# Ledger of designs, part 84: peptides against a protein of PDB entry 3PBP

Target 1, 203 residues: chain A of PDB entry 3PBP
Amino acid sequence: LNEKDLNLILNKSLVMYESLDSTTDVIVKRNVIKQLQFVSKLHENWNSRFGKVDIQKEYRLAKVQGPFTINPFPGELYDYTATNIATILIDNGQNEIVCVSFDDGSLILLFKDLEMSMSWDVDNYVYNNSLVLIERVKLQREIKSLITLPEQLGKLYVISDNIIQQVNFMSWASTLSKCINESDLNPLAGLKFESKLEDIATI
Target 2, 203 residues: chain A of PDB entry 3PBP as posed
Amino acid sequence: LNEKDLNLILNKSLVMYESLDSTTDVIVKRNVIKQLQFVSKLHENWNSRFGKVDIQKEYRLAKVQGPFTINPFPGELYDYTATNIATILIDNGQNEIVCVSFDDGSLILLFKDLEMSMSWDVDNYVYNNSLVLIERVKLQREIKSLITLPEQLGKLYVISDNIIQQVNFMSWASTLSKSINESDLNPLAGLKFESKLEDIATI

## One batch from the design tools (peptide; made by RFdiffusion4, then SolubleMPNN)

Design b2_p13_5_s2 (from b2_p13_5, 6 letters changed)
Fold by OpenDDE base, seed 3:
Structure b2_p13_5_s2 (fold): chain B 203 residues (1-203), chain A 13 residues (1-13)
Amino acid sequence: as target 1 above (203 residues)
Amino acid sequence: SNIIEAVQKKIDS
């Protein structure tokens, strides 16, 4: 694992994000202050709805080793409200994807900083944690709830007014899990970070 | 929850 490999993954994420909005200012994407405000907003929404995790003054999320920043920062989403947060297991270990929904109908799929992920089981707290933006999924629906099933790895169920949709990201997450476990990011080169969306039920 | 049960039911169908 090296910085170059990580950058490759980040670049792929950037390309995907930029394909959604090519007009997004690069300066905004790198605005630390805006990132902090975004994390704070996530904290407020998380606490209000789920009461699961408290983000400290330093914008640490203890459960996921305290991410401080999201890279790349989804600048557009700062103007939207985070509505739901879920964590989804991608293997039988401790590797998880963090998913955040927004009131614009977007989902962002986040993963812990890959360098730090190799030390997931280390008792020591890692300072300067970050989350990597892997994918943005636009559902164009009001997302009411995010549901995970214990037997369904790498699958997220999104509940909206009239439909339940499954987001399956194992197409890339399985490879990611392997790469983390083996400390080799090479297999991620050329991998498409595109989840499969399927309608499961009408409700 | 009822929603989780509904999802599971659909998966099992």
Scores: peptide ipSAE 0.023, ipTM 0.546, DockQ to the pose 0.020
Fold by OpenDDE base, seed 5:
Parts: structure tokens; sequence; C-alpha cells
Structure b2_p13_5_s2 (fold): chain B 203 residues (1-203), chain A 13 residues (1-13)
């Protein structure tokens, strides 16, 4: 994805935002606002000190899933800028987690399955919510890059100034994958969405 | 590329 593509996404999000009026459902409003906030923060980070943000995969996802929104979006992240995006496979190429880093050092792990999201938490479902927040990992570092290794499912490598850290979310992602593939959310009940963080190397 | 290789190397060690 290039800057033009990001601008296009931003513009679309803006148009959606501008379409909101007094008759718009509160849930829809919230969803659109969250989308706009997310995209805006990505745009702000473009060509910043963190470098270009590669959102190509996410863009593909957004096209397929419709409006690209996050639910719930952590309120505290509204003040921060998205810095990096990565997609990580959690099974044999069928399901992916979207990871977004922020300049506060937060990493959010998102799931893209709309139907799954709806079924997961109906009470908290947001209209046209394409991305569901699964976990927020607070690294408290300047995240320079997100790296994935195709052979390592459910693992994300976070590169900061002086360290590479591995985020391993297979503890829950394997269950999630199973639930998706089997269309059964029951195994998610009581599952803790807590990733394992490990220092891999100093740089 | 170098970083990916470094990570892979570290993981494999």
Amino acid sequence: as target 1 above (203 residues)
Amino acid sequence: SNIIEAVQKKIDS
C-alpha cells in the first residue's frame, strides 16, 4: 500500500463520518468514529519517524469485509498514532490476526471475522465491525517494525530501538482458529487472551 | 531482510 491508498482509505472513512447524523444509530456512530480514528492515526504516522506503514494486507481485508472498524477500541489509544501494521497467520493460511502498533508502545491484536465477531459478543457488537480487539499488549517502547515469520504461526516479532521481542499469542489463537473453522465459539468461553512476551535479541 | 534473518537465526538457536 502506498500513500495514495492510505489517503483513499482515509477519505472513505471521512465520508462515512460525514454521513452521520442525528438519525444514525449510536452504535453505528461509534463504529464509524473508531474507524476514522484508526485510519487517521495511521495516516498521521505516514513518513514519520517510524517510517512508512504497510497496510496492504489490511487494505485487502477492509475491501473484503466492508467498513474497517475496530471494536472495542481502547480509549487511551485515541491520543496516539498507529505506527505499524502486520498480519499474522494463526493456522494454515486461513485465519489471520491483524496487529497494529501505536507510538505509545501499545500493540493491539485484532480479528477480522465479522460473523465471528458478532457471534462472539452480541451485546458488544458494533455495526459493520470488521476488526475485533482481542488483546492489547503494552510494550512501552517505540515500535519500529513488526516482523512475522511465515513458518511461525501466531508469533509476531516487535522490533524497537535496541530489542526484538516475540509476541506469542498461540495460547488463544489456536483456540480461536478452531472456533472459526468449526463455527463453534464455545471453546472461547473462559479463554484468556493473554499473549506471551519474550525478549529474543538485543540489537 | 537482515532483521528477519537475525530473528530466524535466533529462533532457530
Scores: peptide ipSAE 0.021, ipTM 0.561, DockQ to the pose 0.020
Fold by OpenDDE base, seed 2:
Structure b2_p13_5_s2 (fold): chain B 203 residues (1-203), chain A 13 residues (1-13)
Amino acid sequence: as target 1 above (203 residues)
Amino acid sequence: SNIIEAVQKKIDS
């Protein structure tokens, strides 16, 4: 994968996005938006952390994972083990965030692809993007459990040995929800995908 | 992967 190929994919994704309207099926809307988000993230990281080597790593991970993939998967988490998983509703519809904890104390916040329809085939690198990485939160704690409350949208409670922490991602999740529902990615411009972490209680 | 299995389990629940 090179910059030219990435730009081509980005342009294609933009064209797909522009084709969306109010009559478009909600699932299709979500998938197109997710695709664009994925490619945009790749593009943003291209000159920094993401390079040919990183793409290769992701390809290998995708290949090993099979039908489900996390894209982009944080390379540093390859050697760590997932410990917990939770799904958090972000609106009154069906939009949800998938959260996975790792034994390094990281939380990855993922956007679930409702239909595993997105496929990337560039220079023999194939990605089946079932989960899109949005944010990595480094808690640096052993995470014992993840709890969500249905009445509290966009909030995740992380329980460790001695503390309960709240991860609030509604700062960006509300915008994401709006983008999906309205088929408009403009609100994502300049959006910072940074959740708020708060200590709730010591246990 | 462990992650994939966990995700699948959650989807199936």
Scores: peptide ipSAE 0.000, ipTM 0.302, DockQ to the pose 0.028
Fold by OpenDDE base, seed 1:
Structure b2_p13_5_s2 (fold): chain B 203 residues (1-203), chain A 13 residues (1-13)
Amino acid sequence: as target 1 above (203 residues)
Amino acid sequence: SNIIEAVQKKIDS
């Protein structure tokens, strides 16, 4: 994601939200509201020092009928709820990874697949807001928050009840960044998408 | 100190 893309989908989401009325289909209402909520939170946090957004327990990013889809989505996570979201820069060109935590203690690292797009008609809601699953990290802890530091490329800090852990994914993110910037995906062949997990501090 | 400050301290050390 970049600021331009975010602004585009925010504006579109706002327009769609304002078009809602009492006759609008319940599914359409839900999708538009969820879309706006998600994009609005991202927008509010875009220049945040810590790059984190808390997600309400009722909000699921990866529902079949959700405003965003994650592919491939781990089947076991269908029963769990997203709890936090963060965006992590992987280079100075503003390529970024999206991270979502779940209440089972999982982190998923995601990359923007296709251009964020949605179309809305009173009787139909169509969206193409897909994220590609790069890695799932199973922490087996209750994740309280996610924080990022702009000066710490490819690093995510996970705060649990008693520990702060660092997820370092530069082992693959540097290659991904290169692939994006050079428009050459060949270096991704054979790349192992495994992040390094390290305990940073006790709480 | 808050958790964020604690993290920053650890990173800077």
Scores: peptide ipSAE 0.019, ipTM 0.551, DockQ to the pose 0.019

Design b2_p13_5_s3 (from b2_p13_5, 8 letters changed)
Fold by OpenDDE base, seed 3:
Structure b2_p13_5_s3 (fold): chain B 203 residues (1-203), chain A 13 residues (1-13)
Amino acid sequence: as target 1 above (203 residues)
Amino acid sequence: SNLIEAVRRKIES
């Protein structure tokens, strides 16, 4: 993600949030609120005008079972087709990043959305299998395959026609892992969500 | 898979 992209995502998230009213389904409300809260934390690195959205919350981890939704989904990618999917472990506690590649050369890095409950609704559980967009990595090549190595946490290998590249996202994934395990995303504020790209080999 | 092994080989080279 870059500043322009984050601004766009934040603006879209704000518009979605502002569209909520009394007739909106509670599940939709929670999903949009979670999205806005997360995106606002991400955007703090680039634009401090809006800062974080403070909402009384508690988070629970839901089961990982398809089908999934992605929030927010980059509008540009509606014109492209998903080509590969991979899951990458980021810790020993079974937290994983989901990666989807597109035929424009984009990689989107996603994490399972947390189930948010309001403090007064602690006895209720909402099951929602949504993915949160964390980073979009644009590669200027056709992606042929995504490879993970079990012994290498937070690393994805992208294979194109002539090169193998490593995507290392542990710069932010370690903090994300901590936040998820503690059910508190506040420490993500100010964190740079940019993966490290490295050419591994020419093929 | 063969692809995974190929990647490992390339990484190690």
Scores: peptide ipSAE 0.023, ipTM 0.624, DockQ to the pose 0.018
Fold by OpenDDE base, seed 2:
Structure b2_p13_5_s3 (fold): chain B 203 residues (1-203), chain A 13 residues (1-13)
Amino acid sequence: as target 1 above (203 residues)
Amino acid sequence: SNLIEAVRRKIES
């Protein structure tokens, strides 16, 4: 997906906030199986690769690993395996971006959509969280770990074989934070959802 | 965590 495509996807999702209608339900139904498989792959990966984690990480992962849905589901990632998950604070009001990495080297940036969560009771599946796709960052390398620093809002550090890269999404996350806090999505119209990628250090 | 501190050290280097 290019930037225009991602913006289109996001804009489509934003339009859906205005009404919880049959269109929303149809989209959810169509992607339920794919979304469930995504969650399953994520759980499988964590169970097999990471084993025991510290309490803090467990808490964070429990919050994110759902069950949850992604709207819209990134269909291109259906055949890939999730490798890491992290949450990144974007403000002091506890708003967070959810990041999931895949074995194709992609990162997807998501936010929790409280409005959409009301429509996620479909076909006897109960989803605790709904996630909205914001951006896909293609690193095209094996992602070993995702790291956040509490004092650095809107920054994610990606650890690969011998490189640490910073993903900075505050260019749009500041606006998103405002929109969430004010329950007004209008400022997101026309916003460029492109994070800055920078090589920080060699390991 | 140890990894967070390691990353912090690398960033500050």
Scores: peptide ipSAE 0.025, ipTM 0.651, DockQ to the pose 0.020
Fold by OpenDDE base, seed 5:
Structure b2_p13_5_s3 (fold): chain B 203 residues (1-203), chain A 13 residues (1-13)
Amino acid sequence: as target 1 above (203 residues)
Amino acid sequence: SNLIEAVRRKIES
């Protein structure tokens, strides 16, 4: 994503928001609003003192079709601005996790599979092209950059002022990948979505 | 790109 792309997403999100009316499903409305908030925060960060959003593998993010929603979106993150975004491969089949960082030091790990989303929780309505929140990792530090290495599946490197930390989510992502590829969601039941955090190096 | 390589170096060290 570049500024133009972000603006496009914002505009689309706004149009989608404006399309909401009194007959719109409450859940849909909520998700759209949350999505708009997310995109707005990205846009705000882009133009704010926090600098431009560092986006890794932006070409992959561009594959997300149309306006997206995040379900669920942590309410507390409404007060914070998205700072970075990255996509992380979890298998050779090109299944990906989307990671977004916020200026509170939070990382949210998102999945783009609509069908999977609906199957995870029937109570969580997934609107068209929604992202599913899988995990929130609270680093409580300023995240300056997100780095992914193609040869390291399911690993995200978070760069802050003085440290590089590895977020390893293969503990659950391997299962997720299997579920997607085999069209069997049963293994997701009871799966703990908790990534491992490790300090890699000081900088 | 430079940052990625730097990270790789640090990871591999």
Scores: peptide ipSAE 0.023, ipTM 0.633, DockQ to the pose 0.020
Fold by OpenDDE base, seed 1:
Structure b2_p13_5_s3 (fold): chain B 203 residues (1-203), chain A 13 residues (1-13)
Amino acid sequence: as target 1 above (203 residues)
Amino acid sequence: SNLIEAVRRKIES
């Protein structure tokens, strides 16, 4: 496996992801998304200046998983290609935000609507991976990588050609987490889903 | 993991 082959796999995974629609089988959707996540992460590690690839054992044993369904999918993004995917913890529990980047510089922040996590167990398939669109963040730059730090909840780092930017969505994610954990959606009423963007460092 | 560490260094600098 070389960089060219990895790029090919990434592109194929992206195509599979983009082929998902409302009629797609849920298991297929979930598997495609997990596959995309894995390949994207692998690609990021491969392109790192360190030239190291870290493959988690769980992924090595997993079959191609996917696809996920995104609802609603922004119509404007039909003309663009997904480039990266990341998951970000928003609390100390199981609540996560999924982020997908596109080649127009857009980031979509998604929430897993289903409590069911995809199983990479060869013998166990979970059929539903529905994602709800929460926010679209438009970056007017090429996104090369998405990085998360486990100790930093609700923060996504976007790596571009010359800058690292932080996307902080805890302004709304904290409320979302509370709503989920307490089974009370009332605080979501009137909540603005607007993340904060900050330049962190030049590269 | 290496990329994450590189990002951490950049953030902490």
Scores: peptide ipSAE 0.023, ipTM 0.633, DockQ to the pose 0.024

Design b2_p13_5_s4 (from b2_p13_5, 7 letters changed)
Fold by OpenDDE base, seed 3:
Structure b2_p13_5_s4 (fold): chain B 203 residues (1-203), chain A 13 residues (1-13)
Amino acid sequence: as target 1 above (203 residues)
Amino acid sequence: SNVIKAVENKIKS
């Protein structure tokens, strides 16, 4: 995820928020607000690191979660702060997983395909979600940085105080890639979205 | 950053 993508998600989240009115379902309102809050926080962290983007005051007063719409948003992370963001290629094309770290040591793995997201959770309310939560990985460490290597698909390196850990999600990402490319979600049925965590180096 | 590069190098080693 780059600044452009983050801005896109933020904008989408803002648009969704602005679309809310008195007739909007309470659940929808709650979800949109939570999404906006999350994306706003992410945006704030991004701005702190890479450059400040001015968010309108009314949205700043709203717990801005940033431009990302995460569906479903993990309620447990609502009180935590996003710290890092990375985009990881899962194939030789353009399919990518977005990873966001939090100050509690959690990583969330997200997919940005809207059509895919709507199809995955038919029974769950999806409202203009830009990102689908696939997996939450709890590292229980202070995450200092996220690193990706272009030659290594579906792998994320997490840098903490004294250790580098590899998160490998190709176990499910390969299937996901296939589903996207073939426009068939059937192979995702019953798929376990569990990444492999491995210590690779000490720092 | 230098830190990221150092880490990348370590990962590749």
Scores: peptide ipSAE 0.019, ipTM 0.633, DockQ to the pose 0.020
Fold by OpenDDE base, seed 5:
Structure b2_p13_5_s4 (fold): chain B 203 residues (1-203), chain A 13 residues (1-13)
Amino acid sequence: as target 1 above (203 residues)
Amino acid sequence: SNVIKAVENKIKS
């Protein structure tokens, strides 16, 4: 995704925001606002001190499919800028987790399955093209790049100035994959969405 | 970039 594409996403988000009125559901409003905030921060980071934003295929798809929201979006991240985006396969069925990094050192792990999200929490309605927040990982470092290896399911490599860290979320992603494939959320009950962080190498 | 590729190679090793 290039700068032009990002601008298109931003514009789309703005248009959606402007379409909100008194008849709009409160949850929808919230989601749209969160989307706008996210996209705005992403746009703001373009060509910033962190370099170009790495936007992978999932967000390229978002360009085509329409606006995306993040639900819930961590409020504290509203003040921070998205820096990188990556998609990570969690199974051979092409189920993917979307990961977004922020300049506070946070990673958010997201999933796009709307039906499942709605089933997780009826009170947390997911609007069309929504991304569901699964986990926030706080690395507390400047994230320079996100790398995924296709042969390594559920693993994300985070590159900072001097270290490569692995985020392994297969502890929950395998269950999630099962739930998706079987259209059954029951296995997620009580599951902790806690990824394993490991230092891989110093650079 | 070359850097990313190098990192990827390192990760794979």
Scores: peptide ipSAE 0.018, ipTM 0.602, DockQ to the pose 0.020
Fold by OpenDDE base, seed 2:
Structure b2_p13_5_s4 (fold): chain B 203 residues (1-203), chain A 13 residues (1-13)
Amino acid sequence: as target 1 above (203 residues)
Amino acid sequence: SNVIKAVENKIKS
């Protein structure tokens, strides 16, 4: 998500909220309200310079509940909690990868396939392929922060307790960018989705 | 914010 997209989602969330009435399903009402609250908080806590979004604790769940659904969601992460979210630009056309970190040290790299839809019901989590899982990077560290630099496309910096690591996914992101821009995802077939991990600095 | 800036500087160096 960039700031523009976040604003759009916020507006959409407001519209959905305003559409609620006494006949609306309880689960739908709850999810829409949570969506609006979450997006509002995201908007308040947006750091566009570093592509960082701080997630409030109340919105961090073992299953990734929130403004998006992930398909496929890694089953191994069902018992782990999301800790950070970041958006990484992959080109000047504003194509983005969404990254979510988990408390097991995993990073999932995601692509927006469909319009983001909300799922907040832990008991009835429905995946609708709004975000497509591209890669899971296992760092096996406690991730404190995710940082991006606008001048460095396709690079994510992961801050742990004592180390900064770079995740470089331009090996596949360049192809993805091209596919998006050309509205043809066929070239992704056979593409190896493996990012390069490098230690950058000790902190 | 200050910590992030420091990290940014480290990354850029």
Scores: peptide ipSAE 0.019, ipTM 0.621, DockQ to the pose 0.020
Fold by OpenDDE base, seed 1:
Structure b2_p13_5_s4 (fold): chain B 203 residues (1-203), chain A 13 residues (1-13)
Amino acid sequence: as target 1 above (203 residues)
Amino acid sequence: SNVIKAVENKIKS
C-alpha cells in the first residue's frame, strides 16, 4: 500500500458512504460503512511513528468479510479475526509489505497484487483490493500490537503479553525490492520466503 | 504514549 492508493480508496469510500439512503440494502450499507471505517483508520495512522492500526473484531481481511482480499487466503484463518495491521518499508523507494495479525497468533506478510478499486451500485458493492500472501508466520501468541520503525527496513516488531519479537524478512524482501525496481521477477524463482524470528525484549 | 515510548526504548536497546 502507498499513500496515493490509500487516498484513492478513502475518497471512493467517502463517496459511497454519502450515497447511502434509507432504501439501500442492509448488506450494502454494512460493506460501505466497514470499508470507510477501516480505510479511515488506516489513513489516520498513516504518518504515525509506528505505522500500526488496531483492527476491531468486526473487521476481517479475509476474502469474504474484509475490505481487502488476501490471495491465497489460508483456509484455517477463515475462523479467526484480524487484530492488527501495519505497513513496513522494504527499501527507500517506498516499496512496502503489509502485515496483518490474527487472533490465532498468525502473522501474514502481504504485497499489493492488483490496483485497488471499488465499484458502487445502489444494489451492490464490489471491491478489488487484492493482496498477495507472501508468508505466514505462526507465533502462537496473543498479538497485542505491531510496531515498525521507519529507520529499520524489513523489520516488524510484535508485542505479545510478555515479549517483544522481531520479524526480519529482509532475507527475501531485498530480492523482492530489487525485482520491483528493476521490473524483473526472475530472481524470485526459488526464493524462500522465510522470515527470521528473534526475541528482542521481555515486557 | 508512555507505553509506546517504553516499547520503543526496549526495541532500540
Scores: peptide ipSAE 0.019, ipTM 0.611, DockQ to the pose 0.019

Design b2_p13_6_s1 (from b2_p13_6, 9 letters changed)
Fold by OpenDDE base, seed 4:
Structure b2_p13_6_s1 (fold): chain B 203 residues (1-203), chain A 13 residues (1-13)
Amino acid sequence: as target 1 above (203 residues)
Amino acid sequence: KSKVGEFLLKKRS
């Protein structure tokens, strides 16, 4: 996650928090507050240049049950903690994939199917911001950091203790981008959501 | 985007 993306998420979370009132459901309030706390902590850790973000189980649950719902959430990851988050551009039109890493060594690639502008509408608060699961990549490594380069579309660099690996999902993301931009779902039929994993460097 | 998301959800279900 770059600073810009993190700020965007933080701002969204703040707007959601500000939309809460005395009539808001208790569960919604709790989830929104926890989401804000989670993002704030993530922001703090990013600013401190700590590669690993310790996300408490409660925040993870709030994310799944709250404003940012991952659908479907892999059942195997319920027992694990998210460690990093990143946003990867897949085109020059601001379409992006969200990646979350977990302490089991998994990456999940997520699609945001709601427009950002809807999250800023305090008067018309939507409880669930959908994050659609596209792919789970099992690296089986302790993931220290997720790095993206703005000039490299659809590429995520995963830093572990001993290696930098590149996850390249342009094999499917290029098609996804076209489908989004052209509002045509036909090319998605039969598309395999399988990213390419490559070792870049030993560290 | 929403339609794409719906399609992806159906595919992954």
Scores: peptide ipSAE 0.235, ipTM 0.823, DockQ to the pose 0.847
Fold by OpenDDE base, seed 1:
Structure b2_p13_6_s1 (fold): chain B 203 residues (1-203), chain A 13 residues (1-13)
Amino acid sequence: as target 1 above (203 residues)
Amino acid sequence: KSKVGEFLLKKRS
């Protein structure tokens, strides 16, 4: 799933970058460039560990969601390299959180907002904020891998050198899911987007 | 989702 997520986001980022012109909003332009930068670094890192990804597979995955932007991109992460990516289900209705890890030991949790159709079939391309920053979790560890279990909603397992940690964001994700599904924003008022960390096992 | 996204963007701005 991590490879799938990486390819999807990479293709979205590339399409967005290619669509930039002189009329593009400055904020959008910056977000697209930074998105492409860190995803490209992630892809490079991925290729180093697992080999090159098939272009055909990347193409197929790009068809699913189309291009997107990340807003806001954390400025502190500009100097760091993305290392892993994962998608976590928060309900049974296909609401998801995207997680990206960095070599500073940080996780960013991203909300999948609007998803465009396949970008190459769109005559008039329109930018949208399909990824919104929810939370930055600073683990201060070298993150080796991100693991998710489909039957465990809102949970992410982080594998580092000596420990497996669980990131549980159901404290806010359950409310988020409800707000999405019911189209009611009231429960979001005062909601703290703070995930819980728990040590699961030593390795 | 769009309304939720808008809210989240406002919160992070």
Scores: peptide ipSAE 0.239, ipTM 0.819, DockQ to the pose 0.799
Fold by OpenDDE base, seed 2:
Structure b2_p13_6_s1 (fold): chain B 203 residues (1-203), chain A 13 residues (1-13)
Amino acid sequence: as target 1 above (203 residues)
Amino acid sequence: KSKVGEFLLKKRS
């Protein structure tokens, strides 16, 4: 996605907004407004400190891909339900982090220590999907969507009620990427797995 | 990747 694509999406969002009237369903209005606000903010931040923003056309709503083995699984999350899933690229070599959101407002960042096979067949249970817990981020709010931008490595946008937040984990993901690519674990010693959280926009 | 995973598991255990 380039600036032209972003402008196109913005224009579409504006048209949708302008189509709203008194007969429009309240839920539809709310969603359109939120979408417009999101896109507008992305546009505003274009070529800024956020770099080139590519809006994923398809919100890959968390299709329950699974079963996945998460190790270790946070005991506190046994009582909560996963709500969203996203995959975030951390380098140009196809290394990625998996993020899962829960209804307690938590995000877990996961490392794929094995190549995940996408099971498109519901009846084909692939039990070899291993995910290692890296970090838990507690947002303490209802997470509506997870969005990634292909041009922004190690960044995840979290949409919740009235706010868009950016999770930036390149502070550790750059080192992780290096370790994977070079097959050297030494740089991981002493590495702090703490992502940066920033408010991007109010919705 | 598997070695990285093992390291991370050990660190989190």
Scores: peptide ipSAE 0.247, ipTM 0.835, DockQ to the pose 0.641
Fold by OpenDDE base, seed 5:
Structure b2_p13_6_s1 (fold): chain B 203 residues (1-203), chain A 13 residues (1-13)
Amino acid sequence: as target 1 above (203 residues)
Amino acid sequence: KSKVGEFLLKKRS
């Protein structure tokens, strides 16, 4: 999702709104209005909070047991399907956290202990990718999109039907980054892997 | 990274 796409969605939403008349079903009208409100609020926040920045457009759909192995994999998620994947920078040295969303509304934050390769083609999947579970965040929402901003380290924006939320994991990711870069594991001892969740926009 | 991963795995196991 970028500014151009957002503008397109906004324009589409406006057109839909303008098409509403006295004969329009109340439910349809309500939904269109809510959708417009959401997109408008998103647009507003985009300009005010995010600025005109180059947003990482690339998000991917995945399956639970896709081209990676997650350890430990939360047992509760075995019955669910991964819906989105995002990669979040945690430092300027290219250390990253991988986030996978599931259709139960969960986010899992993952550490790449091996170099990860992604594929869109199932036939070209490399199944030796390793991801270590750091944290599970239960949002209990239908996650539509995951957005990251390159200039905002350790932050993930989660878009659902009625809310945009920020997941900030720099509380632990800064320490993790340091441990990786300095090859010192000591600071990981006792570290609490709990991200902060903040509502950015609601309908 | 692998050592960090191992540590995290041990912590989560």
Scores: peptide ipSAE 0.237, ipTM 0.827, DockQ to the pose 0.575

